# Designs tried in a protein design run: peptides against a protein of PDB entry 5EG6. Part 61

Target 1, 151 residues: chain A of PDB entry 5EG6
Amino acid sequence: RLRSQTVSTRYLHVEGGNFHASSQQWGAFYIHLLDDDESEGEEFTVRDGYIHYGQTVKLVCSVTGMALPRLIIRKVDKQTALLDADDPVSQLHKCAFYLKDTERMYLCLSQERIIQFQATPCPKEQNKEMINDGASWTIISTDKAEYTFYE

## One batch from the design tools (peptide; made by RFdiffusion4, then SolubleMPNN)

Design b1_p19_6_s4 (from b1_p19_6, 11 letters changed)
Fold by OpenDDE base, seed 4:
Structure b1_p19_6_s4 (fold): chain B 151 residues (1-151), chain A 19 residues (1-19)
Amino acid sequence: as target 1 above (151 residues)
Amino acid sequence: MKLKSGDLPFYRNAKSKKA
């Protein structure tokens, strides 16, 4: 189970005051659990407890303090994001980061850039949205600000 | 599927506080 802590995810890091992607490095971020009704802002109230899929989180760079907008962490099943999963987040499973209050936009790695990728609804499965591999992320607990990743 | 180009918005020096 994952709680508010320092985590590492593939390819995402901060350089030169911006979010960048690297095929060789992992960036370290604080993942903070928020209340579902928490407003967007530079300052936010963090709640304790295990992070579950469907909950709102903030990713904050462990080095610079830069933060992305509010995200909803969602469970991934193959090439789909699950909209109704609410079990505890497992580091052994890939997840997707939905940008809260957007039209199915997910945090995505594309050609060494971090972009928003619009998921496609699944016609036959209303509880799923189609994503690509770039929108699927792995979370690993770490105590390091940067980690060299070897594939 | 649509790819949105450009950098994602972010906050500098974001602060977290306990509930």
Scores: peptide ipSAE 0.024, ipTM 0.539, DockQ to the pose 0.671
Fold by OpenDDE base, seed 5:
Structure b1_p19_6_s4 (fold): chain B 151 residues (1-151), chain A 19 residues (1-19)
Amino acid sequence: as target 1 above (151 residues)
Amino acid sequence: MKLKSGDLPFYRNAKSKKA
């Protein structure tokens, strides 16, 4: 019985009416900025502006139009999601997608499926939640505009 | 790079076990 560990890159994709992970194909998604008080629904109002951590977003497949529930995009530090980060989203950093109005549920890769994973509170650090490695994502923007951010 | 509303690909590094 031979067992091996392989490392590969997997992409969020929509196929057959479901969200899943693919090693070969990735979908193009619209990431829409929403108001913090925007309600869940098939139709939603899009807000203009740069996306910051802590803001509410909607992910929509550009091909099928299928969408995930409203998400809050959060900054990731190691294997923790930061609850109070509010700087602009950067391609240099990993991010996590909190399912809005849930008990610490995050968008997560499990095998080749997209599931919800419940983060664990950090007792000693109230501004952090422990997430699974599968709940950490990297974003590649089609917008190639470069910028310098000063804190 | 700044992120705006628009088209974005999402990915992660995954580890797979083969039995």
Scores: peptide ipSAE 0.030, ipTM 0.547, DockQ to the pose 0.024
Fold by OpenDDE base, seed 2:
Structure b1_p19_6_s4 (fold): chain B 151 residues (1-151), chain A 19 residues (1-19)
Amino acid sequence: as target 1 above (151 residues)
Amino acid sequence: MKLKSGDLPFYRNAKSKKA
């Protein structure tokens, strides 16, 4: 039996009122820093500053204005999300988006759909949760003047 | 590189297996 593996790049995108993944189109999103005690809602208060792992953020489509629920951005180590990392978010590293106030649910790519994936506890490491590859994201800044990184 | 609140695109390198 022959087995092959293909590699493709998927981008977070909004179409038809839904979040999905596209191999062809970039979706630009506002990542808004929120206070840890900010409640869920259509309206929210945005903070200025550098984003750190462990902080609460809102992702808003720059075109449609559609938003995801409050997320906690977490650092990724291999196939695990780190629960205690709090250093500044690096565009050179993978990250995961924990859906706030859920039982270990993470923003996940499945085929061309955006779904929630439930992470499993890591028995040996309490500060880590096991995620799948679809729940690992790379962030690319749209600010051409400040950031440059390579795929 | 530090991320600031603002405009960001997100992507993932996906892998698929075919038989």
Scores: peptide ipSAE 0.036, ipTM 0.550, DockQ to the pose 0.024
Fold by OpenDDE base, seed 3:
Structure b1_p19_6_s4 (fold): chain B 151 residues (1-151), chain A 19 residues (1-19)
Amino acid sequence: as target 1 above (151 residues)
Amino acid sequence: MKLKSGDLPFYRNAKSKKA
């Protein structure tokens, strides 16, 4: 089991880091795949393998070591998070991070802080939730990031 | 390209719109 400093579920926010107002603002995190039945806590079991949408993950800040609560990574289509997508996560797709066991709370960037933002139910589509732009993320591999940002 | 557990950089896509 891997130990981490876990953010409180009641007061979720991450301060500091290398975020700034830019289209190229990015953070480096450890992303850990968890079992769907993994409990919340300072310690968690990390699984190997490729990540699929709908799976539970832990994000650990590479700088501070702070870990967010368990997240479900979800596929994004335009302005909506898809609740039932289960294909492998791809760099070609935007994604959102749902805070597990919350009322539609998603990981969101706001003024260099990572916060939670409540999504709105999609009236006509039960398998979708409407998110804001701050809750839509692009994930790239380390190699791609190095190529893109340190060229 | 598929993602796996490990070191991943990610960022907010500036082209995303608010709902």
Scores: peptide ipSAE 0.033, ipTM 0.536, DockQ to the pose 0.027

## One batch from the design tools (peptide; made by RFdiffusion4, then SolubleMPNN)

Design b1_p20_2_s1 (from b1_p20_2, 9 letters changed)
Fold by OpenDDE base, seed 5:
Structure b1_p20_2_s1 (fold): chain B 151 residues (1-151), chain A 20 residues (1-20)
Amino acid sequence: as target 1 above (151 residues)
Amino acid sequence: GNLLGYIVPQEPARTLRARP
């Protein structure tokens, strides 16, 4: 179990067959690295190696096996997703999950729901897209299937 | 903020798809 450092923190969780945002519980998700040319499917080939920003990943709930569509993990700078960052993803990085092959749709937490949020292009910065805070995720590596957080 | 716990995959890659 892990104590939250922020009062307003919510966590990606699966309950009742649905993705949702919990204020108390968090799910542990396998983050599978895919080839860039891997097609969407319930069955996919995983590649080895460190995950870098810009790469395609598959998030799978370790408990339920439920998965999100293919995502591109992108680095976050304040309220923007960086389109060209390619450094390795590390503990406690803030990232955004772009739904691959969409019009700038990102995995987003809105209240207790997980939704898709459409990012807005940055006119002055072509390598960035504007996201909201709900689309920014702090990632933490874990070896547990599920945790309950206490403040 | 939002927190996401992740695990380095150890199992075969067969999943059930869900969308937000």
Scores: peptide ipSAE 0.346, ipTM 0.830, DockQ to the pose 0.424
Fold by OpenDDE base, seed 2:
Structure b1_p20_2_s1 (fold): chain B 151 residues (1-151), chain A 20 residues (1-20)
Amino acid sequence: as target 1 above (151 residues)
Amino acid sequence: GNLLGYIVPQEPARTLRARP
């Protein structure tokens, strides 16, 4: 008999002052909406409103206050990021986080590390970019600061 | 897959500070 290996779910988490990918713990991140012209920095102004795809956001760890650079949240369809989607973001949607002002760099989970992965342009569809599985995130709304999972 | 937990801010627009 040969048993197939199942790929486990990993979560964005902050530990020891670093972002990493955990299989047992996940952090809750504030998703702050920014103006499109908001500059990068330690200080930033957030705006009110329901977040839609295509908008600029800041992800801030609710526990540590650690933040990622400005991101554009984009809708994911299969293995592609949609560049022109603008519908509301909701629970259980798949999304990708484009690093603003980069050449198609996306927030990516690679094993236990958080990295940037460069998407490939889609030849047939200018409104899509091809991403790897590590750059696709399922988002879940939570009111908890942190969760730990036990087998 | 990859999972990201998020919190929707309920506070009014304001200036915040965060560490990279």
Scores: peptide ipSAE 0.369, ipTM 0.852, DockQ to the pose 0.658
Fold by OpenDDE base, seed 3:
Structure b1_p20_2_s1 (fold): chain B 151 residues (1-151), chain A 20 residues (1-20)
Amino acid sequence: as target 1 above (151 residues)
Amino acid sequence: GNLLGYIVPQEPARTLRARP
């Protein structure tokens, strides 16, 4: 009997000074809540309170301190990002990370690389944008800086 | 699926900017 392993699961990770997707290692990222009018920069002020969908966040690697550009965290419904969802972000939710001030660009996994993927507008549903599976992330709250998984 | 571990921070931060 052949044993199969899941190859479709990937984790956001920082390696060699770059963001990438790992099948065995994952990093923990600070998810800083920003004011909606916070400008892009290495220094920023964190807002108090729970993060809700639609809010602006800054992802910072807890190990390296490397950060992605400002993101808007959006709720995912099937293969779409919801533009008007505003409920609290919580454990095991699926979300998408819109690159703020871009034309529908989302944080996306492509093989082992992290890229920007341009979502397609939904003409019949203005509150949704079509994303691919690589742009959908299941978020997990953790207090550890990094995990390595071995099967 | 893709997984992202996150930590709720308590302090403002200084960062090294990166992008995909």
Scores: peptide ipSAE 0.395, ipTM 0.868, DockQ to the pose 0.420
Fold by OpenDDE base, seed 1:
Structure b1_p20_2_s1 (fold): chain B 151 residues (1-151), chain A 20 residues (1-20)
Amino acid sequence: as target 1 above (151 residues)
Amino acid sequence: GNLLGYIVPQEPARTLRARP
């Protein structure tokens, strides 16, 4: 198979000190649980426990140590992020990563770039925000620091 | 779709430093 014709899946990856999206490589990120009142900084305190939706997390590249700002991991229902879901995060489920303390900004994949996407409120459902497909992430646990594949 | 590979920390230090 030719990659350019068949590959549609993109992966969060770090290269050259930057976050980007790759169709061939994926980074493995430590997902650290933070306290809700943890401030933004290069140093942060990690708490124990299983991650639940609505909690604050730090994603840190296992290879480079590069990190994203504090995120709130939110459950995704179709094309909406749920603001009040608090059940445990499950592998292979879709989730959204809200950039904490922003106006509805979510981690988003656009082509090969990682950007912030502003979700729109759901007028009739205040516990939901509308996101695009690029802001919906399928999360998968991995034991590899970095994965590369070919088609 | 979009895929994010993650690792659940097994032996996390209480305080960590990460590069922005």
Scores: peptide ipSAE 0.422, ipTM 0.885, DockQ to the pose 0.646

Design b1_p20_2_s2 (from b1_p20_2, 9 letters changed)
Fold by OpenDDE base, seed 1:
Structure b1_p20_2_s2 (fold): chain B 151 residues (1-151), chain A 20 residues (1-20)
Amino acid sequence: as target 1 above (151 residues)
Amino acid sequence: GNLLGYIVPQEPERTLRAVP
């Protein structure tokens, strides 16, 4: 079904060469799957198939071609990112995007800005990291031509 | 919430499929 826009809804968007969050405008992104050993760069080799949590992905704006650094997509359980989940990613689940090779930095929405948020370790659960709501994302499919989002 | 719109290579699916 077509997703209705709400006041609290924010979309990842690219404008003026920068990533930001918008309530009115939204970007459609290609999600590429990379090998775990793929190096950072503008050029990268992609894999086919369904994406699993824990895998490395590239988010590329379909309009501008701008990309974020390599991300590891992680499953979210409440306000925690799971470090060891490896099941297939579903649009039904919220996810988090860990900036690969950082100290627990996650892609985060703060007002209209896209920032890095440092997750805190879970002292009693080493397989989890605590994130905020801004670091939790819902992935929704969109029509390529109309940029109409469905869920 | 925070939404990320992605383009499915073929038709929309619940499971996330990577773009080749």
Scores: peptide ipSAE 0.364, ipTM 0.849, DockQ to the pose 0.248
Fold by OpenDDE base, seed 4:
Structure b1_p20_2_s2 (fold): chain B 151 residues (1-151), chain A 20 residues (1-20)
Amino acid sequence: as target 1 above (151 residues)
Amino acid sequence: GNLLGYIVPQEPERTLRAVP
């Protein structure tokens, strides 16, 4: 078992035609950058370049081709998602995925399920929304379609 | 924590680059 690994560590994975959270396997996803005005659909126009917070992205499983709905990637500060950050996204920082055109719904891991978690407004900071740990993600690079991690 | 593996279009970079 790796030093940094805990029993609470989960990985986004696609199995049986569904997104889920695995403690043993993790999928590799394509992150496509979309125009802000791109509509929802299986077919979409992509952009090139480095991804910035606040931009709209599509997460597509490299194996199955299954995709999540359009997401806005947002910077995370402690337990809050920043609504106005626009700097480049780094693997070194946690992020959150806001489901576009929803009422503060974020991609969230709950046990083995991928769900939507509704963030709460931050009373004293209008540019922040309160999220839970399950809605905070760390993005890591890989060249493999799938990877099995043994504890 | 929650981990998301992503495929870098070219060489690995710290800053995320979108896949064309």
Scores: peptide ipSAE 0.377, ipTM 0.859, DockQ to the pose 0.253
Fold by OpenDDE base, seed 3:
Formats: sequence, structure tokens, C-alpha cells
Structure b1_p20_2_s2 (fold): chain B 151 residues (1-151), chain A 20 residues (1-20)
Amino acid sequence: as target 1 above (151 residues)
Amino acid sequence: GNLLGYIVPQEPERTLRAVP
């Protein structure tokens, strides 16, 4: 099934050499799995297999080739990112993208702009940190040729 | 919500498979 666009739905997109979030335009990205010790750069070695939460990934725009910095994909529970989840990533579950080697910075949508949002530690739950709704994402498969999303 | 479209290396699956 194809997911319908809604007013509240935004899609990660690259335009004009920048990442942004659009309600009308859809971007399709390659998700590469990296080794945990892989360094930052345009050139990187990739791994095969199914992605698990806590692993390092590289998002590359299929159209422009532009890439975001290395990200740790984390499971989302309500308004929190889980730091210790390691189960396979599912399209049915929300996730967050932690900017690797930062102080709790997450990929975040603010209006139509993609920014870094600093999560707040959870004092009573060390395995969680607080994120906002803009830092919560749902990954859905798409056909590169059609640039349409499947649910 | 925010949506991220990803290119599946093969047939779409609910569990994400990395692009080799």
C-alpha cells in the first residue's frame, strides 16, 4: 500500500543542496550500515544485513548523493529515545537519529528546516533521553524509480 | 509525523535491510 500524504506529514528531502522537510516533495534515501568504529567522511565502508537500533548508519540521498553525518538509529518510546535498544529496526516503529559523537543531538524537523535538537537526559531513566516530536521519524520503503512510499 | 523514504535493496520488508 502507498501511504497518503496528510497535512501533518513531512518528508525528508534534499533541495538546493540542503536537507529539508517537505509536505509535498518526497525524498528517497539509501541507508547504509557502518561499522561502529567507522570514521566520518564521504568515503565509507558499508556492511550488509538488517539494521538494528543502536547501530551506525549513513543516509545518502538517491538523487543528489548528499549525505548526512553518521547517525545512530535509536528506538523511540513516546517522547523518549532509547539508548540501549538493539532489536531490528522496523518500519512500523518510530525512530530517532542521533548525530554520532555529539552531546545528545538528534536530527529534527522544525517547520520545514532540518536542524539538530539537543535531547534532555532523563534523570530517573538513564537508558532514555527526552526528544521532541520533530525528532521522531518513521522509515518507509520506496521504489527509486517511482519515488513513492510503501507502507 | 516525519517520514523517511529509504531504498530497499530488494523486495520491501518491514524490517530495514541496509543497502550494501
Scores: peptide ipSAE 0.369, ipTM 0.851, DockQ to the pose 0.248; fails the geometry check
Fold by OpenDDE base, seed 5:
Structure b1_p20_2_s2 (fold): chain B 151 residues (1-151), chain A 20 residues (1-20)
Amino acid sequence: as target 1 above (151 residues)
Amino acid sequence: GNLLGYIVPQEPERTLRAVP
């Protein structure tokens, strides 16, 4: 079914050459799968197949062509990101986007801004990092022509 | 919550597939 807009719901969007969080406008993105050793850049080689947690992806705006830096998509368990999960990514579960080659920085929504949030390590659980709610994302499919989202 | 819309290659499905 179609997702209805709510007061607390925000969408990743590109406007004025910047990534931001919108309550009104929906951005539709291409998700490209990269090799683990792919370098950062505007031009990149892509792989095909189903995306698994732990893999490197590129998010590209379908309208502007603007892209975020390389991200590692990670599974979320409550308020933690899992570092060693490798099962297929599903729309049924929330995920987090680790900025590759950073010190635990994650893509985060703060008000209407997209920022980097530094996760806190879990001393007793080496395979987990603590994130906030703003760093947890739900991915939903959309129609290429109409940019209509489905659940 | 935070939502990310993605364009599905081929047909929509629950498991995410990358754009070739």
Scores: peptide ipSAE 0.364, ipTM 0.850, DockQ to the pose 0.249

Design b1_p20_2_s3 (from b1_p20_2, 9 letters changed)
Fold by OpenDDE base, seed 3:
Structure b1_p20_2_s3 (fold): chain B 151 residues (1-151), chain A 20 residues (1-20)
Amino acid sequence: as target 1 above (151 residues)
Amino acid sequence: GNILGYIVPQEPERTLRAKP
């Protein structure tokens, strides 16, 4: 439940036509699965099925229809994003969203802003990239388009 | 941590299912 979350928890939200991070409001997003060769655009072809790490997804706000650029969902192990994980994505497991076709840029929360954070390569482990806490996300299901809670 | 709420296209499952 939301009330069990830490005070430092923030939620992806769309307000005023922009993506931002809220401590009290959260948006509900559609997660679309794309083909690996799908081009960037507002119009895209989606696939059916269960999402696996390493696959390309589109996050679309259920209220506004606003979407983020194509993302590759990656598994997170501690402070690292795994580049070669391909198992099914599970709820409540930490993940990261790599901005496709960028130089290790990940969807990141900084205060109330959504930014791109450049991961650092792991020289010792080539299948991992170091991310910060702001680039780690937990996905939870919801049937509400938008939720606001007050402490 | 950061939370992403997603709308399940069908009955909620532990494994994420993409919206058709």
Scores: peptide ipSAE 0.405, ipTM 0.860, DockQ to the pose 0.252
Fold by OpenDDE base, seed 2:
Structure b1_p20_2_s3 (fold): chain B 151 residues (1-151), chain A 20 residues (1-20)
Amino acid sequence: as target 1 above (151 residues)
Amino acid sequence: GNILGYIVPQEPERTLRAKP
């Protein structure tokens, strides 16, 4: 008998100087808002305010200070990323992180690894791109630097 | 699903606020 694969929860985490996907630990990240014309680098100028879809952000690990490349946060509807959404980003609503200046590459968790997944254009809807489940994120607030789950 | 832990800069709100 074939066993169906269950949905697993993964968390973005930094360990040993690397980003990875953990099932037991999660990192806490600062989300910085950047200008649209901000260049890539370790040093960047940040903006204040509430984050809207379509804006450029930097995810910075609160513990290590390590950051991912510039990302554009996009709204997710089911298995599609919306390209033109610009409303405020809310917690617990699915989002995707487009790697800025790439060909539809999105931040994706694949098992224990952080990878780039190339979204597929939606033929009938130019304002949407099809992403996989690994590229869909839920943002949860925390005041802790790191959490470890015990079972 | 995938979860991203977000440090709230000030008071917890449903809408994400960027860290200055």
Scores: peptide ipSAE 0.410, ipTM 0.863, DockQ to the pose 0.250
Fold by OpenDDE base, seed 5:
Structure b1_p20_2_s3 (fold): chain B 151 residues (1-151), chain A 20 residues (1-20)
Amino acid sequence: as target 1 above (151 residues)
Amino acid sequence: GNILGYIVPQEPERTLRAKP
C-alpha cells in the first residue's frame, strides 16, 4: 500500500491531463506487458505474465486512461541502471524506466515535474548506465484508483 | 524517493504481474 513517509517522497500522478509528481496525491496505474517489437500508439496488444527487467511495458492511469510512452523497465544497482538484467521485477527493489528507442533517456522526477533524464554511459562497465536519484523508482501495489493524504 | 502505485491484477504479490 501507498503511504506517506517523508516530505521528500513524491508519487506519480495525473492531473489536468498531464503527468506530474505529487507529495499528497498518488495515482494507481496499470502496468501492461508488451512485445519487444510492439509499436508506439494509443492502442496496443498486451501479454500475460510476470514482468522481468528488460521487458517493454506501458503505464496507464486507472482513472484517466492516459499512458506514458513505451518503457523498458530496468534494474537499478546503486546509481546505475543495468542493461542486461532479466530477473523478475520485485517491489522490494528500485527500478528505472528507459524511454524506448531513445538515447539513454529515463523517466525522471524533478520537483513536481516528470521529465526525461539522459543517462551517462559507464566506460568501464558496458552493461551499466549512470542515472540520478530522480530516475530511480519504487513500485508499490495498491487497491485504490487514487488517494490523497495529509501530513 | 519516487513512488509508482500500480494495481495488481488477480493476486497480490511482491513480484510484478502485468495487467491482461
Scores: peptide ipSAE 0.395, ipTM 0.857, DockQ to the pose 0.252
Fold by OpenDDE base, seed 1:
Structure b1_p20_2_s3 (fold): chain B 151 residues (1-151), chain A 20 residues (1-20)
Amino acid sequence: as target 1 above (151 residues)
Amino acid sequence: GNILGYIVPQEPERTLRAKP
């Protein structure tokens, strides 16, 4: 479960109609599974089941309903995103969110901002892309739609 | 690290379950 951490821990949060990273507040998101051929849009068809790496997902804020663009959830090995992993996603394991149909753009935390980070190809490992620490995420379950804590 | 807060659709499980 989500809990208070040091300032080195940041949480995805929606505030004022924008996504940002907070050290004191976190949003709770629904993760929807989409078909691989689902187009981008405000409305989308969802699938049931457990999410596997390589699949397309939508992150939707449980409070505001705001969503990020379609993402492909990818497994992280050290500082690389694996392009061909397809096993079930496990909580607490590091993952990366590739913005679908982009040139290696990943959801990234920079200070308090959520930005896109362009991964670098691995020349000798075509099934991997190098990402920075800000593009690595840990998914943790929560029963609160929104939570605030103080250090 | 970076944390994504996730609401489990049913009961908490280690494996990530999609919201229907």
Scores: peptide ipSAE 0.393, ipTM 0.863, DockQ to the pose 0.251

Design b1_p20_2_s4 (from b1_p20_2, 9 letters changed)
Fold by OpenDDE base, seed 2:
Structure b1_p20_2_s4 (fold): chain B 151 residues (1-151), chain A 20 residues (1-20)
Amino acid sequence: as target 1 above (151 residues)
Amino acid sequence: GNLLGYIVPREPDRTLRAVP
């Protein structure tokens, strides 16, 4: 693990109008599927269907309605994001969220903060980018708007 | 690890389904 990365599990959460990473609370998000040519904005047109890697998605907090910028969901293999994977996204499998129209910026968890992390190109494999552990996410389903757990 | 909870639009499925 990275020096700045916690060993504990953290969840994407919205608190005080901001996205953050919580070890005690986790938010539930709507994942909307967008057209590849959909522009950035608060309002957007969504598509139906199962999400595939490489597609553009919007993560919207079910409680606050706050959304992250357009993301491309990418398959993760170890510490690399695959650029050309297009199979259906499965729960409990690692994925990464590339911030669309950026230079290899990925949604990343660092301590309690959500940041952008710039991936490094893989010299030997053009279809892969190297990400850190904080940029790897596991998606889990829920029917609850928000969960809070205590140890 | 990092976990992202998502709202299941219909029945739970291993494959992610987008919210309409």
Scores: peptide ipSAE 0.367, ipTM 0.861, DockQ to the pose 0.261
Fold by OpenDDE base, seed 5:
Structure b1_p20_2_s4 (fold): chain B 151 residues (1-151), chain A 20 residues (1-20)
Amino acid sequence: as target 1 above (151 residues)
Amino acid sequence: GNLLGYIVPREPDRTLRAVP
């Protein structure tokens, strides 16, 4: 099913050499799986397989080839990111992208900009971090040739 | 919400598969 666009919906997109959030245009990204010990760089070694929460991934724009820094994909429970979830990632659930090797920084949409948002620790629940709505993402499959999203 | 479009490798699946 073709995803319907709403006023509140924004897509990750690359334009003019920058990542941004667009309500009109959307990018299609390759998701590469990396080893946990893979270093940051433009060139990286990839792994095959289904992606699980807690694993390190690289998001690469299919058009420009531009990539974000290494991210750890994490499961979202309400307004919290789970630190110890390791089940397979599904399009049925929202996720968060932790910037690897940072102090709880997550990929976040703020208006039309992509920023880093610092999560707040949960003292009573050490396996969770509190994130805002802008740091919660839904992943949708798309066809490269048609540049169309399906749900 | 915030949407991320991802290119499915090989075959469609609601469980995400990485590009090899």
Scores: peptide ipSAE 0.397, ipTM 0.873, DockQ to the pose 0.251
Fold by OpenDDE base, seed 3:
Structure b1_p20_2_s4 (fold): chain B 151 residues (1-151), chain A 20 residues (1-20)
Amino acid sequence: as target 1 above (151 residues)
Amino acid sequence: GNLLGYIVPREPDRTLRAVP
């Protein structure tokens, strides 16, 4: 787990019925593992086990129950998302969340807004897509439903 | 960086475990 806060750190949070990025507040989310063929919806069947890169997940706010669309969690290497990584997801590694069934759209932080960012193909590396810093995430464990940090 | 807090369903470890 992280031992300190930084000015540049932002947290995924739900407030006012919307997902946003906060520097002071952070939400805790359930990460559900779905079958690759699971359809989009508020109701879904989940799987047990450790999550691997390339698998489909559902992020659900522990407080509000709001969920993002189905995401494929992908490993990040520098400024790129890896398309073929399939090793277990580690909290030590950065990751990206591809919006399933989109044209290279990734969950992205822009200011305090959560948006979709379209990755750019890597011409010389077919197994990579270029993302921006806002589309790179670090997953951290928590036992709290919500945490607020005051400087 | 951007941080995502997740609820650990069992004992915390460095490998991400899905919530059942």
Scores: peptide ipSAE 0.399, ipTM 0.876, DockQ to the pose 0.249
Fold by OpenDDE base, seed 4:
Structure b1_p20_2_s4 (fold): chain B 151 residues (1-151), chain A 20 residues (1-20)
Amino acid sequence: as target 1 above (151 residues)
Amino acid sequence: GNLLGYIVPREPDRTLRAVP
């Protein structure tokens, strides 16, 4: 079993030409690093190196090639996304994916669907905004195009 | 929680490395 697995665990997956949440199957994605000024599009210029929080990334399905819009990967602290963290991203920590150029919209799993969840500002902490569990992600390395896990 | 599988361009690392 995966350490982070629970009865409510869901996986990002592409099926039938759409992103969805699966309880049994997970997709393997390429994470591309973009320049901060890179525009949205199917074609993009990528950078090399270790990914840091606050940077712009593209998630691309290794099987279908389908991609999500540009995301900013942000560090998660408890129930909040940190807006100014810039240290290297670690698999040991949860993260969140902010939809770039939106009003606090984050990539979120809700039941079987991929949705955008609007974070709530933290009144007392300007460098944080509140997210839900569905918007908190654990990234796990894999060398397989697709993986099916049976609980 | 939510799990995201990512393909490491080379050897797996605790720190995420972008795919070139």
Scores: peptide ipSAE 0.381, ipTM 0.860, DockQ to the pose 0.247

